Peptides against a protein of PDB entry 3WG5. Designs and how they scored, part 32

Target 1, 218 residues: chain A of PDB entry 3WG5
Amino acid sequence: LAKNIVYVAQIKGQITSYTYDQFDRYITIAEQDNAEAIIIELDTPGGRADAMMNIVQRIQQSKIPVIIYVYPPGASAASAGTYIALGSHLIAMAPGTSIGACRPILGYSQNGSIIEAPPKITNYFIAYIKSLAQESGRNATIAEEFITKDLSLTPEEALKYGVIEVVARDINELLKKSNGMKTKIPVNGRYVTLNFTNVEVRYLAPSFKDKLISYITD
Target 2, 218 residues: chain A of PDB entry 3WG5 as posed
Amino acid sequence: LAKNIVYVAQIKGQITSYTYDQFDRYITIAEQDNAEAIIIELDTPGGRADAMMNIVQRIQQSKIPVIIYVYPPGASAASAGTYIALGSHLIAMAPGTSIGACRPILGYSQNGSIIEAPPAITNYFIAYIKSLAQESGRNATIAEEFITKDLSLTPEEALKYGVIEVVARDINELLKKSNGMKTKIPVNGRYVTLNFTNVEVRYLAPSFKDKLISYITD

## One batch from the design tools (peptide; made by RFdiffusion4, then SolubleMPNN)

Design b1_p10_5_s2 (from b1_p10_5, 5 letters changed)
Fold by OpenDDE base, seed 1:
Structure b1_p10_5_s2 (fold): chain B 218 residues (1-218), chain C 218 residues (1-218), chain A 10 residues (1-10)
Amino acid sequence: as target 1 above (218 residues)
Amino acid sequence: as target 1 above (218 residues)
Amino acid sequence: SSIEPIELAA
């Protein structure tokens, strides 16, 4: 029997237009190979809402299941990362990770203080994050509180509240626990039952383009 | 005599496509009013290379002098900020600021370590930063070392090495010291002599758009 | 409608 292919790729750092390009590339590769799923190991403090929304849309348009895995321990799916997770087919978290803190901000002031988003923007993202939660059959009340209370959750809390589907220590445990689960959103208009029986795991490295986000960072 | 208008605007945080939009808006306002110059108070740890290159190009296309002022004390024109500064008509720094650390990276690995850029990318940015320095009559050797040695400089060192033109404690001192200086790059094909005699300083606030970078950040 | 770049920072 042909092995079910599962791709694993990492997305780390701020959510930007480049992060969108990474998602697009990784999902496209997995789509081309008719993979059973792609697992995105996500570690992000957040980033741009435009890029986030594009990533969510790209995930929702995926021809294969996109699993967001907050990994490794100590990683977060913070802010934009939470939206991305809520927009995905399955959310997993490693023990010692976090999800939430979704309050939109206008950026940082001269003194490093947060510039608050006007109520209009906050309300837009409340509606948006609630829609993602509702569409995925996840806890929309908690999704709202990720904004209104800037709430962050542990994997165990997130699982308990119905924000995420799996707590897993590693890819092997994730595959084992997710095997036979249905996607929380449709793939090509249908909820897919994940089949990780006799799975071949393929790791995707960043492309030269993915590498060419030369962050000119400190 | 009609007062010479000088605009002052702040750009803080990571260099992104939104930072480009801020630069574009601020410069456009100052161009529309035929300002003597715009001073951009810059505080950045760096950011995206694509956005940086667009910002540099936008500055170089400006119809008025764009002065990059690393401000306030404690601020940096780090990485992308250094390129932006080197691409500008005049660089000023406040005491206690920094410039440099321009090594391109591919991002951060799972463990928070830097993913090094391949030599091809590093060499591209070496050539690019050296060109910016050369075009502006600034120290291209130091510009290269901002990458190859990940060098950071104080204002006093940067002035000494011919990386920047002014050390100034505040806008008033900047205007006073820059008065009669020539731009380091052309404005509309000509080197402009800055005229801050009888200057009217106008502060530009972030627009609602500039505010609507709702960073979905942690 | 120019979607103003909204940042979602943590």
Scores: peptide ipSAE 0.081, ipTM 0.397, DockQ to the pose 0.219; fails the geometry check
Fold by OpenDDE base, seed 5:
Structure b1_p10_5_s2 (fold): chain B 218 residues (1-218), chain C 218 residues (1-218), chain A 10 residues (1-10)
Amino acid sequence: as target 1 above (218 residues)
Amino acid sequence: as target 1 above (218 residues)
Amino acid sequence: SSIEPIELAA
C-alpha cells in the first residue's frame, strides 16, 4: 500500500514576505509529492498583515491540507500567526502554547511603543478575521475578540471555544488525534478527510534562504 | 510619435511581502503598457531581508527599467531600501534624503532593543550587498560599509561615491537628468539607454490592498 | 498615495 506521506516543516519568527516564500516552498513540495498533508510547526509573535494575507491565500490555494501546529511548548501563533491558523485546513496546538493577540497596529515607534491603527484598519481586520473564522467553521466571536480585546487563549481554551481542532504534545499525537478529521476549509473545493493511517513523516528542512530570516535594520 | 510612457508609483514604509506585491503590481502594469520606465518613489526605514531579496529579484526580472527614487525630502532608502536601490536599474535621490544603514539584525527584543545578527548572517549580507553593487557598477566598498559601519549617506555623498546616479528635486528634474543614461543593470539582458524625451508621466495609485500595509501586532 | 505597513502586534 503506497505510504501516505505527511510533510512536517517549521516556520519560526516574524511573518514576512520570506515567511510567505517558506510557506509556498513547503506547500509546493508537499503538493508535488501528493502528500496526505503538510504540518507547519508555527512559532510566531506576529508580523506583517500583507504577508499574512498572502500566506492565508497560499494556504487556501493549496492542493493538499495544510495543518498549522503551534509548536513547541512556549511557542505562539500570536497576531499574524492567528490569522494564518484561522486560514488553514486544521489547527493544532501543543500544551504550553498560545493563540490570539491580533490587534492591528501601524508599527512601533522609535521608543518601541505601539503606533495604533486607525479604526478603519482595525475594522477591516475584524471583518477579515471573522471571515476566516466563519469560512473555517471556527468561533468568529472569539476571532473578533482576538482584536477587540487583544485576547490570547491557551490550547485548552482555544479548543473549548472552537477556535482550534486539536491539542497535541507531538507530531505522533497530532497525527493520531487528527486522523479521520475533515479539513475546516476546502482542498480543491472539497472538504478532505485526513487519513493518517500508516503515514510516512517527512521533515522539510529550511533552505539556507529560510535560515536567513533576518531583519535588515530600520 | 507615440508618447513614451513613464510610470510613477510610491512605496512607503517597511519592506514586507506586501511591498513585494506592490513592486510586482507596479512593474507589471508598466511592463504591460511597454513603458519607457517605472519610477518608484521610495521612502522606507527598512524591513525584511527576504522581502527585500524578492523585490530585488523582481526588479532584476523586470522587462522595463525600474528607477528607485528616494523621495520626498526627509525620506530614506534605509536598510532594505538600500539593497532594493542597489538592485535597481537607476537610483535617484531627492535633496534631504538618505541611503544606507544596512546592518542586518535578527529583530527587536520586547523592550525595543536590537537583537544582533550572528557573524554568519552579517557576512552573508555583506557578500550580497557587494554583489548588488558590483553587478550594477556601483561602489561595493561603500556598500560593504553600509553594513560594517552602519554608514548612511546624503544624496551628494552617495552621488560622489558612485552609489547612486542622480540627485533630483522632483520627477521633472529626474527625467531631465536621467535622460540618455544607461541602466546600471540589464533589462532583458541589455543595458537600456533611457529616453525621456517627450514622455507622458502616469501616476499609479496604490490599490486598496496597497493602503492596507498594516502590522498585525507581535 | 501612501502605502503604510500594517503590523499585527505581538
Scores: peptide ipSAE 0.038, ipTM 0.351, DockQ to the pose 0.288; fails the geometry check
Fold by OpenDDE base, seed 4:
Structure b1_p10_5_s2 (fold): chain B 218 residues (1-218), chain C 218 residues (1-218), chain A 10 residues (1-10)
Amino acid sequence: as target 1 above (218 residues)
Amino acid sequence: as target 1 above (218 residues)
Amino acid sequence: SSIEPIELAA
């Protein structure tokens, strides 16, 4: 019997391989405890595309539903965060959050200017983000426009356009609204109906390692 | 019977989560074919510490020996590259390469200045790099000095100090010199004696995805 | 406390 447990964890900041380690740790804990789901409170400006792709893969390999919740108000699932959300089993957003702006870049020049990605790279990510949207039954046209138009959406727009599934002010409202929803992608090959009836909410603290985002200098 | 096959692949540029995907792909191919080893021709200025840690973990989880070869001449295993090397089953360097300069930073400021890591983070990476050196029977004092003194070594110095195992001009010399050496860390719980007698060398090309180092903008 | 990304750069 799945424990009536929902894990909640926070991922904040740039998407990096450290963020992958956080996702992996959080999902693994929730998997080991046979949780009904894990909710990831996501607040990210973006980050590394490759870390993002690994995170998406880790979510897709999850033995339990992974809900991306753009939270708190003022948070974003920008760029890499949008891909992660689109790769997840359910997307929720709090009022006053944003999602989108997914244009790939090669990085920043010394002057802080964006180094544009070659068209081939942009086209790769267009195909990738569209695949995530299509696989999850979300709006692939808008997903493409997150790149081609650098489109950003409000929670209400994202819901209206079929990019996200829930607008919720807090975890309690999220659980209430998402109760009985099917996952947008399969869990272990099955679309799961979420059961958030009489659940225990368990908050996962970031590990000390989760607090160490380190760059080894070039 | 292990096929008398050695895979060779190149990893060039910044260490990112994309670099992790490259390592994972390359090692997986070589594992699937039951190769005697994989040699990674590494040329990196450094990169993300978290990607580095995941790469180290992926190497340590490898079902086959992973040899890091700092190649070609002029290449470096700088910063993150040093950690990856220290986490590997064998390190080789070509003449005219470098290893070291492992000081963690928080990143670059808008003016291009290094944002120094807090002492706690520096101490974490000192402990981490020393653990890699100790586990692999390499010089932990020099490993620490890669951080504390931002030390960089020539191949000859690195060999002399017991940081690396082989100096080799090319793959053929590397195979010849490393033949009969034990891995510095275990493969599937065993220290493996490398057998490079009558081996087929197979070069792995980077995938199209491996050529797409993309950042999703912040 | 936002975990600021640490780069291991040369």
Scores: peptide ipSAE 0.026, ipTM 0.360, DockQ to the pose 0.312; fails the geometry check
Fold by OpenDDE base, seed 3:
Structure b1_p10_5_s2 (fold): chain B 218 residues (1-218), chain C 218 residues (1-218), chain A 10 residues (1-10)
Amino acid sequence: as target 1 above (218 residues)
Amino acid sequence: as target 1 above (218 residues)
Amino acid sequence: SSIEPIELAA
């Protein structure tokens, strides 16, 4: 039987326009090959809201399921990473990872203090994060608390509260546990049941441009 | 007579954290040499609000006058660039440049459409830009209209309306016209009268890091 | 780092 393909790619660091280019490239490759899904191993402290919103839109426009996997242990889907996860077709977390801390800020002052966003920015992102949670059938109350209480959750808490769908130690356990799950948002207007029986896993490497940008920005 | 030093450096492109590093490096060099002033030749379409606010703060903390010069002809201090200019000790523009267009946005959608900021974000930046104008003794009504009407001004209009202090074709004309002007904000708690009689002009080159970042981001 | 929502972009 012809093996269904699952792509795996890593996105690490700050969410920027370059991170959008990575998502777009990875998803496009997986779309071109008619993959069963793409898994994005995500580790981010956050980043730009514009890039985040564009990434969410790119995921929602995907012709195939996009799974966000907070990986490896010690990684986080913090701030912008939480929004990206909530905009995705399935969320998984490795043990020892975290999700949340979504309070919008205007940046950091020279002394490292947070420049607080005005209440309407906070309210905009409360509305936005709640919409992502509601559209994906995830816990909109906890999504709001990621902002209003700056809440961070463990994988076990996030699973328990219905923020994520899978806790998995590695890609093999993720594929096993997510097999037969329905996507939490539509793919081409339809909810897809994931079929990870008899799949070939293909890893996508970062492009030369991706490596160069990371070297300059890290 | 020992020549007073005036530094000149260029900042071009999007306002980011790397642009902050450029401002910080350039101002620090000029501070270390006890320069009479530093002139920043600015050409920007805008950028990040966080980086902009940090740059404004760095300018306000400068031990020497920081002059923003919108240069060359065809350049702009658009969006974030206008805020940076309003936060500076003196603003100059070359003929054929522009300033304004300060409406905050959340970013661009995939189709290139502007994602509008919610009203409270707009109101926050109205309050912020008005504070910069008021603190610098510049036209706060026009500063507000840079947002509310997305207004862009010519150098002649900006001078006429009291948004900027100098229209100059080159560095020599800028030094000549700004000689004897008081800074529009304090330097070390005092308004400084610029003394550009008998000055040596020193150009600062972009660092290797600055060049590398520009090469990757452009 | 928290979401930085605001671009001042032309």
Scores: peptide ipSAE 0.031, ipTM 0.354, DockQ to the pose 0.851; fails the geometry check

Design b1_p10_5_s3 (from b1_p10_5, 3 letters changed)
Fold by OpenDDE base, seed 3:
Structure b1_p10_5_s3 (fold): chain B 218 residues (1-218), chain C 218 residues (1-218), chain A 10 residues (1-10)
Amino acid sequence: as target 1 above (218 residues)
Amino acid sequence: as target 1 above (218 residues)
Amino acid sequence: SAIYPIELAA
């Protein structure tokens, strides 16, 4: 029986236009090979709103399921990373990771203090994050509190509150636990049931450009 | 007579956190040497709002005058670049450059279409750009129209409308024309009269990190 | 690592 393929790729660091290029490249490879899914191992402190929105759109336009996996232990899907996760077909977190802290800010002052976004911007992102949660059947109240309370959650809390679908220590446990789950958003207009019975895992390496950008931005 | 020093540095490309580091480094060098001024040769299509606001704040906190010079011909101070210019002590443009197009956007969709900012965000940036224009004694109506009409101006138009102070073909013409001008914002709480009589021009080279980031982002 | 909030493009 032809092995269903699951691709695994890593995205680490700030969410930028280069992060969009990584998502696009990785998803395109997985689409071309008719993969069962792609798992993106995500570790991000956040980044740009534009890049985040484009990544969410790219995930929503994917021909295959995109699983966001906050990995390894110590990683986070902070700020922009939470929006990306909420825009995905399935969210997993490793123990010892975090999600949330979604309050939009205009940046950091010279003294490192946060420049607060005006209420108008905050309200835009509240509406946006709530829409992502609602569209994915996830907890929209907690999604709002990621902004209004700058809430950060553990994997166990996020699972308990219905923000995420899986807590998994590694890719094998993720595949095992997510097997038979329905995607939280549609793929090509249909909710897909994940079939991770007898899958081949293929790791996608970062491009040379990806490595160079990471080396400079990290 | 000890030669007054004018530093000249180049900032090219997207406005990011790295662009802030460049501004900070360049201004710090010029401050340490008690320069008469620093001229930043700016060529930018725009960038991040946070980095822009931090750069504006860094300029406003400068111990010496910071002159934004849109250079060479073909360069622009687009979007974030316009805000940076309006936050500076003096604006100059070379013939064949442009300034404006300040409408905030949330980014570009996958098809390259602009994702419009909500009216609430647009109104925040209108208030911000108008404050920069008012504080610098520049045309606040045109500053607003850079957003509301997505207006772009030639150097001749920008000078005519009172957006900028100098049209200059090169650094020597800039120094000649700006000599004896008062800064449009205060330096250490005082409006400074620029003294470019018998100045030494010192060019600041990009750091290795600056070159590497530019090579990857360009 | 500092959480980078959602930043607006200008």
Scores: peptide ipSAE 0.104, ipTM 0.619, DockQ to the pose 0.338; fails the geometry check
Fold by OpenDDE base, seed 1:
Structure b1_p10_5_s3 (fold): chain B 218 residues (1-218), chain C 218 residues (1-218), chain A 10 residues (1-10)
Amino acid sequence: as target 1 above (218 residues)
Amino acid sequence: as target 1 above (218 residues)
Amino acid sequence: SAIYPIELAA
């Protein structure tokens, strides 16, 4: 029986146009091979709004389910990472990870202090994050509070509040727990039931460019 | 007679935190050597708002005059580059360059279209760019129109409207034309009269990190 | 790790 393929790729660091290129490349590979799904192991402190929005759109346009997995322990889906997760077909978190802190900022001052965004920016991103939560059937109230209160959640809290779908220690537990779940958003206009029975896990390595960018941005 | 030193450094590409590091490094070198001024040859399509604001602050905190020179022909000080220029002690442009197009955006969509910023963002940056123009005694009406009309100007137009101080073909012409001019903003609380008589021009090379980042972002 | 909130492009 031809084993269904699940791809796993890592995206780590700041969300930039290069992070978009990574997402696009990884999803495209998995689409070309008609994978059952791709799991993106995400560890990000946040990043650029445009890159984030493009990543969300790329996920929404995916021909296969995209699972965001906040991994390993100690990782975060902070700021832009939370939006990306909320735009995905399924969210998982490992124990000891975090999600949230979605307040938009203009950036950091020379002294490292946050330059606050004007209220209309904040309101725009509130509307946007709430739309992502609503479209995915996730907790839109908590999604708003990720901005308004700069809220961060543990995996257990995020699961409890209906922000995420799975808490898993590793890929094997993730596949086991998510098997038979429906995607939280449609794939090609249809909610897909994940079938992780008899799957082969394929790891995608970063390209040379991905490694070089990571080295510079770290 | 000890020749006064003028440093020249190039900053090319997108405005990022790394571009801030370049500005900081270059200005610091020139400050340490008590240079008469530093000229930054700027060619940028724009970039991040935070990095831009930090660069403006770093220029304003400079112990020596910082001249922004939009160079070579074909270069631009677009978007963030215009703010940086307006925050500087003197602006020069080479023939065949441009300045303006300062409309803040959330970024680019997947199809390359602009994601418009909400009106409060636009209003924040209008206030900010007008403050830079006013503080430097430059045309605040045109500075606003760089945003509201997404206006771009030629060097000749920018000079005519009082946005910039010098049109120059090269460093030698720039030094000649700017000699005896006062800085448009104070240096250590004082307007400095530029003295480019008997100067030595020293070119600063990009660091290895600068080159690597440029290679990745190009 | 500095949380990079969503930054605007200018």
Scores: peptide ipSAE 0.074, ipTM 0.574, DockQ to the pose 0.336; fails the geometry check
Fold by OpenDDE base, seed 4:
Structure b1_p10_5_s3 (fold): chain B 218 residues (1-218), chain C 218 residues (1-218), chain A 10 residues (1-10)
Amino acid sequence: as target 1 above (218 residues)
Amino acid sequence: as target 1 above (218 residues)
Amino acid sequence: SAIYPIELAA
């Protein structure tokens, strides 16, 4: 029986155009191999809205299920990371991770203070994050509160509120728990039931460029 | 007679938090040496709004005049670069450079199309760019048109319209032409008359980190 | 860990 392949790749750091390239590369590799899924181990404090939106779109265009796994413990899917997660086929979180804090800001001032986004930007992202939640059958109210209350959730809270689908300690537990789950968004226009019964896990390494970017952004 | 020192540093590529660090480092070095000025040779297609705003603020807080020089030929001070220039003590452009194209966007879609900014973002940046122009005694109408018309100007046009102060082929011509000019914004609360009569030009090299970032962003 | 804002590109 041909083993189903599950790819695992790590994306850590700020969400930028390079992060998009990483997502694109990793998903493309997994698509080319007709993988059962790709798991992206995500640890991000946030980043650029454009890159985030492109990543979401790239995930939605994936020919295979893309699972966002907030991992390892201590990691976050903060800000842009939350949007990416909400745009994905399945969200998992490890214990001791966080999701949320999606309030858009224009940035940080020199003194480290937040430059507030104009209300219309905030409203735009409220609408956007709610759409991602709705499209994925996740809690749109909490998605809005990620912005309006700058809400951050634990994995247990996120699961409880229907923001995420899985709490898992590791890839093996993730595969076990997500086996038989339907994707929260369509893959090739259809909701896919994940089949992790007889899978080979393949880890994708960052490219040299990916490593260099991570070294600079950390 | 102690030679006045003029620092020259290059900033190329996207405006990011790293670009802020570059500006901060370069300006700080020049401040510490009580330089007559620092010239930043700028070539940027734009970048992040927050980094841009921080750079503008850092320039405005400079203890010495900061001259933005759009250089070399073929370079641009596009988008964020225009704001930085408008926030500086003096703008110079080399022949064959450009300034403008300041329309804020949320980013680029996967297909390379522009994700339009909400009108309020646009209006925010209109107000901001106009303020920079006004504060620097530059053409606020054209500054607005950099957004509303996505206007880009040649050095000759920019000079003609009172957006910039100098067209110069090289550092020597820049020093010669800007000698005796008043800064367009205050330095330490006072408009400074530039004195480039007996100057030593010191070039600042990018740090290793700066080089690495540039290599990744190019 | 500092949450990086959703940054707008100007």
Scores: peptide ipSAE 0.038, ipTM 0.496, DockQ to the pose 0.334; fails the geometry check
Fold by OpenDDE base, seed 2:
Structure b1_p10_5_s3 (fold): chain B 218 residues (1-218), chain C 218 residues (1-218), chain A 10 residues (1-10)
Amino acid sequence: as target 1 above (218 residues)
Amino acid sequence: as target 1 above (218 residues)
Amino acid sequence: SAIYPIELAA
């Protein structure tokens, strides 16, 4: 029986144009192999709004389900990471991870203080994050509060509030729990029922360039 | 006679948090050596708004004049580069360079198309770029048009319209032409008259990390 | 872990 394949890849560090290239590469590989899904192990403190929006768009254009998995324990889908997760087909979190803190900023001043985004920008991202939540059938009120209250949630809270779909300790538990779930957004215009029965897990390694970028951005 | 020192450093590529680190390092070295000024040879297609704003703030907090020099021929101070230039103590351009094209974008879509910034963001950057121009006694109308018309100017046009202060082919011509000019913004609360008589030019090389980042971001 | 802001591109 032709084994269904699930790809697993890691994206760690700041969300940048290079992070987009990683997402694009990983999703493209999984699409080419007609994988059942790709799981992205995400650990990010956030990053660039542009790269984030491009990543969300790339996920939404994926020919296969893209599962964002906030992993390992201690990881976060902070700021831009939350938007990426909300733009994905399924969100999972490991125990001891976090999601939220989505307030847009213009940057950090010389003294390391946050340069606040003007209300105009903040309101744009409120509308955007609420749209992502609504489109994915997730909690749009909490999505707004990720900005307005700089809210961060535990996996258990995020699941309880309907922000995420799965709490899982590892890939095997994630596959088990997400098996038979419908994607929260369409794949090729259809909500896909995930089939993780008798799957082969294939790990995608970061390229040399990906490793070098991560080393420099940390 | 203690020779006045002018530092020259290069910043090339996308404006990022690493570009801020380069600006900070270069300006700090020149400040520590009580240089007459630092000239930053700038060649950028643009980059991140946050990094740009931080760089502008770092320049404005400099204890010495920071001269932005769009160099070499073929270089640009595009997008974020224009804001950085407008935030500096003096702007120079080499013949065959460009300045402008400052329309903020949210990013590039998967197909390489620009994701337009919402009017709220665009209006913020219009106000910001006009403020930079006004504070520096430069053409605020043209600064606005860098956004509203996506305007790009030649060095000769930019000089003619009062956007920049100097057109120079090389560092020697820049030093000659800018000698005796007042800074367009204060240094330590005072407009400084540049004194490039009998100066030693010291070139700052990019660090190994700077070179590695540039290689990865190109 | 430093939360990096959503940075706008200019």
Scores: peptide ipSAE 0.067, ipTM 0.637, DockQ to the pose 0.318; fails the geometry check

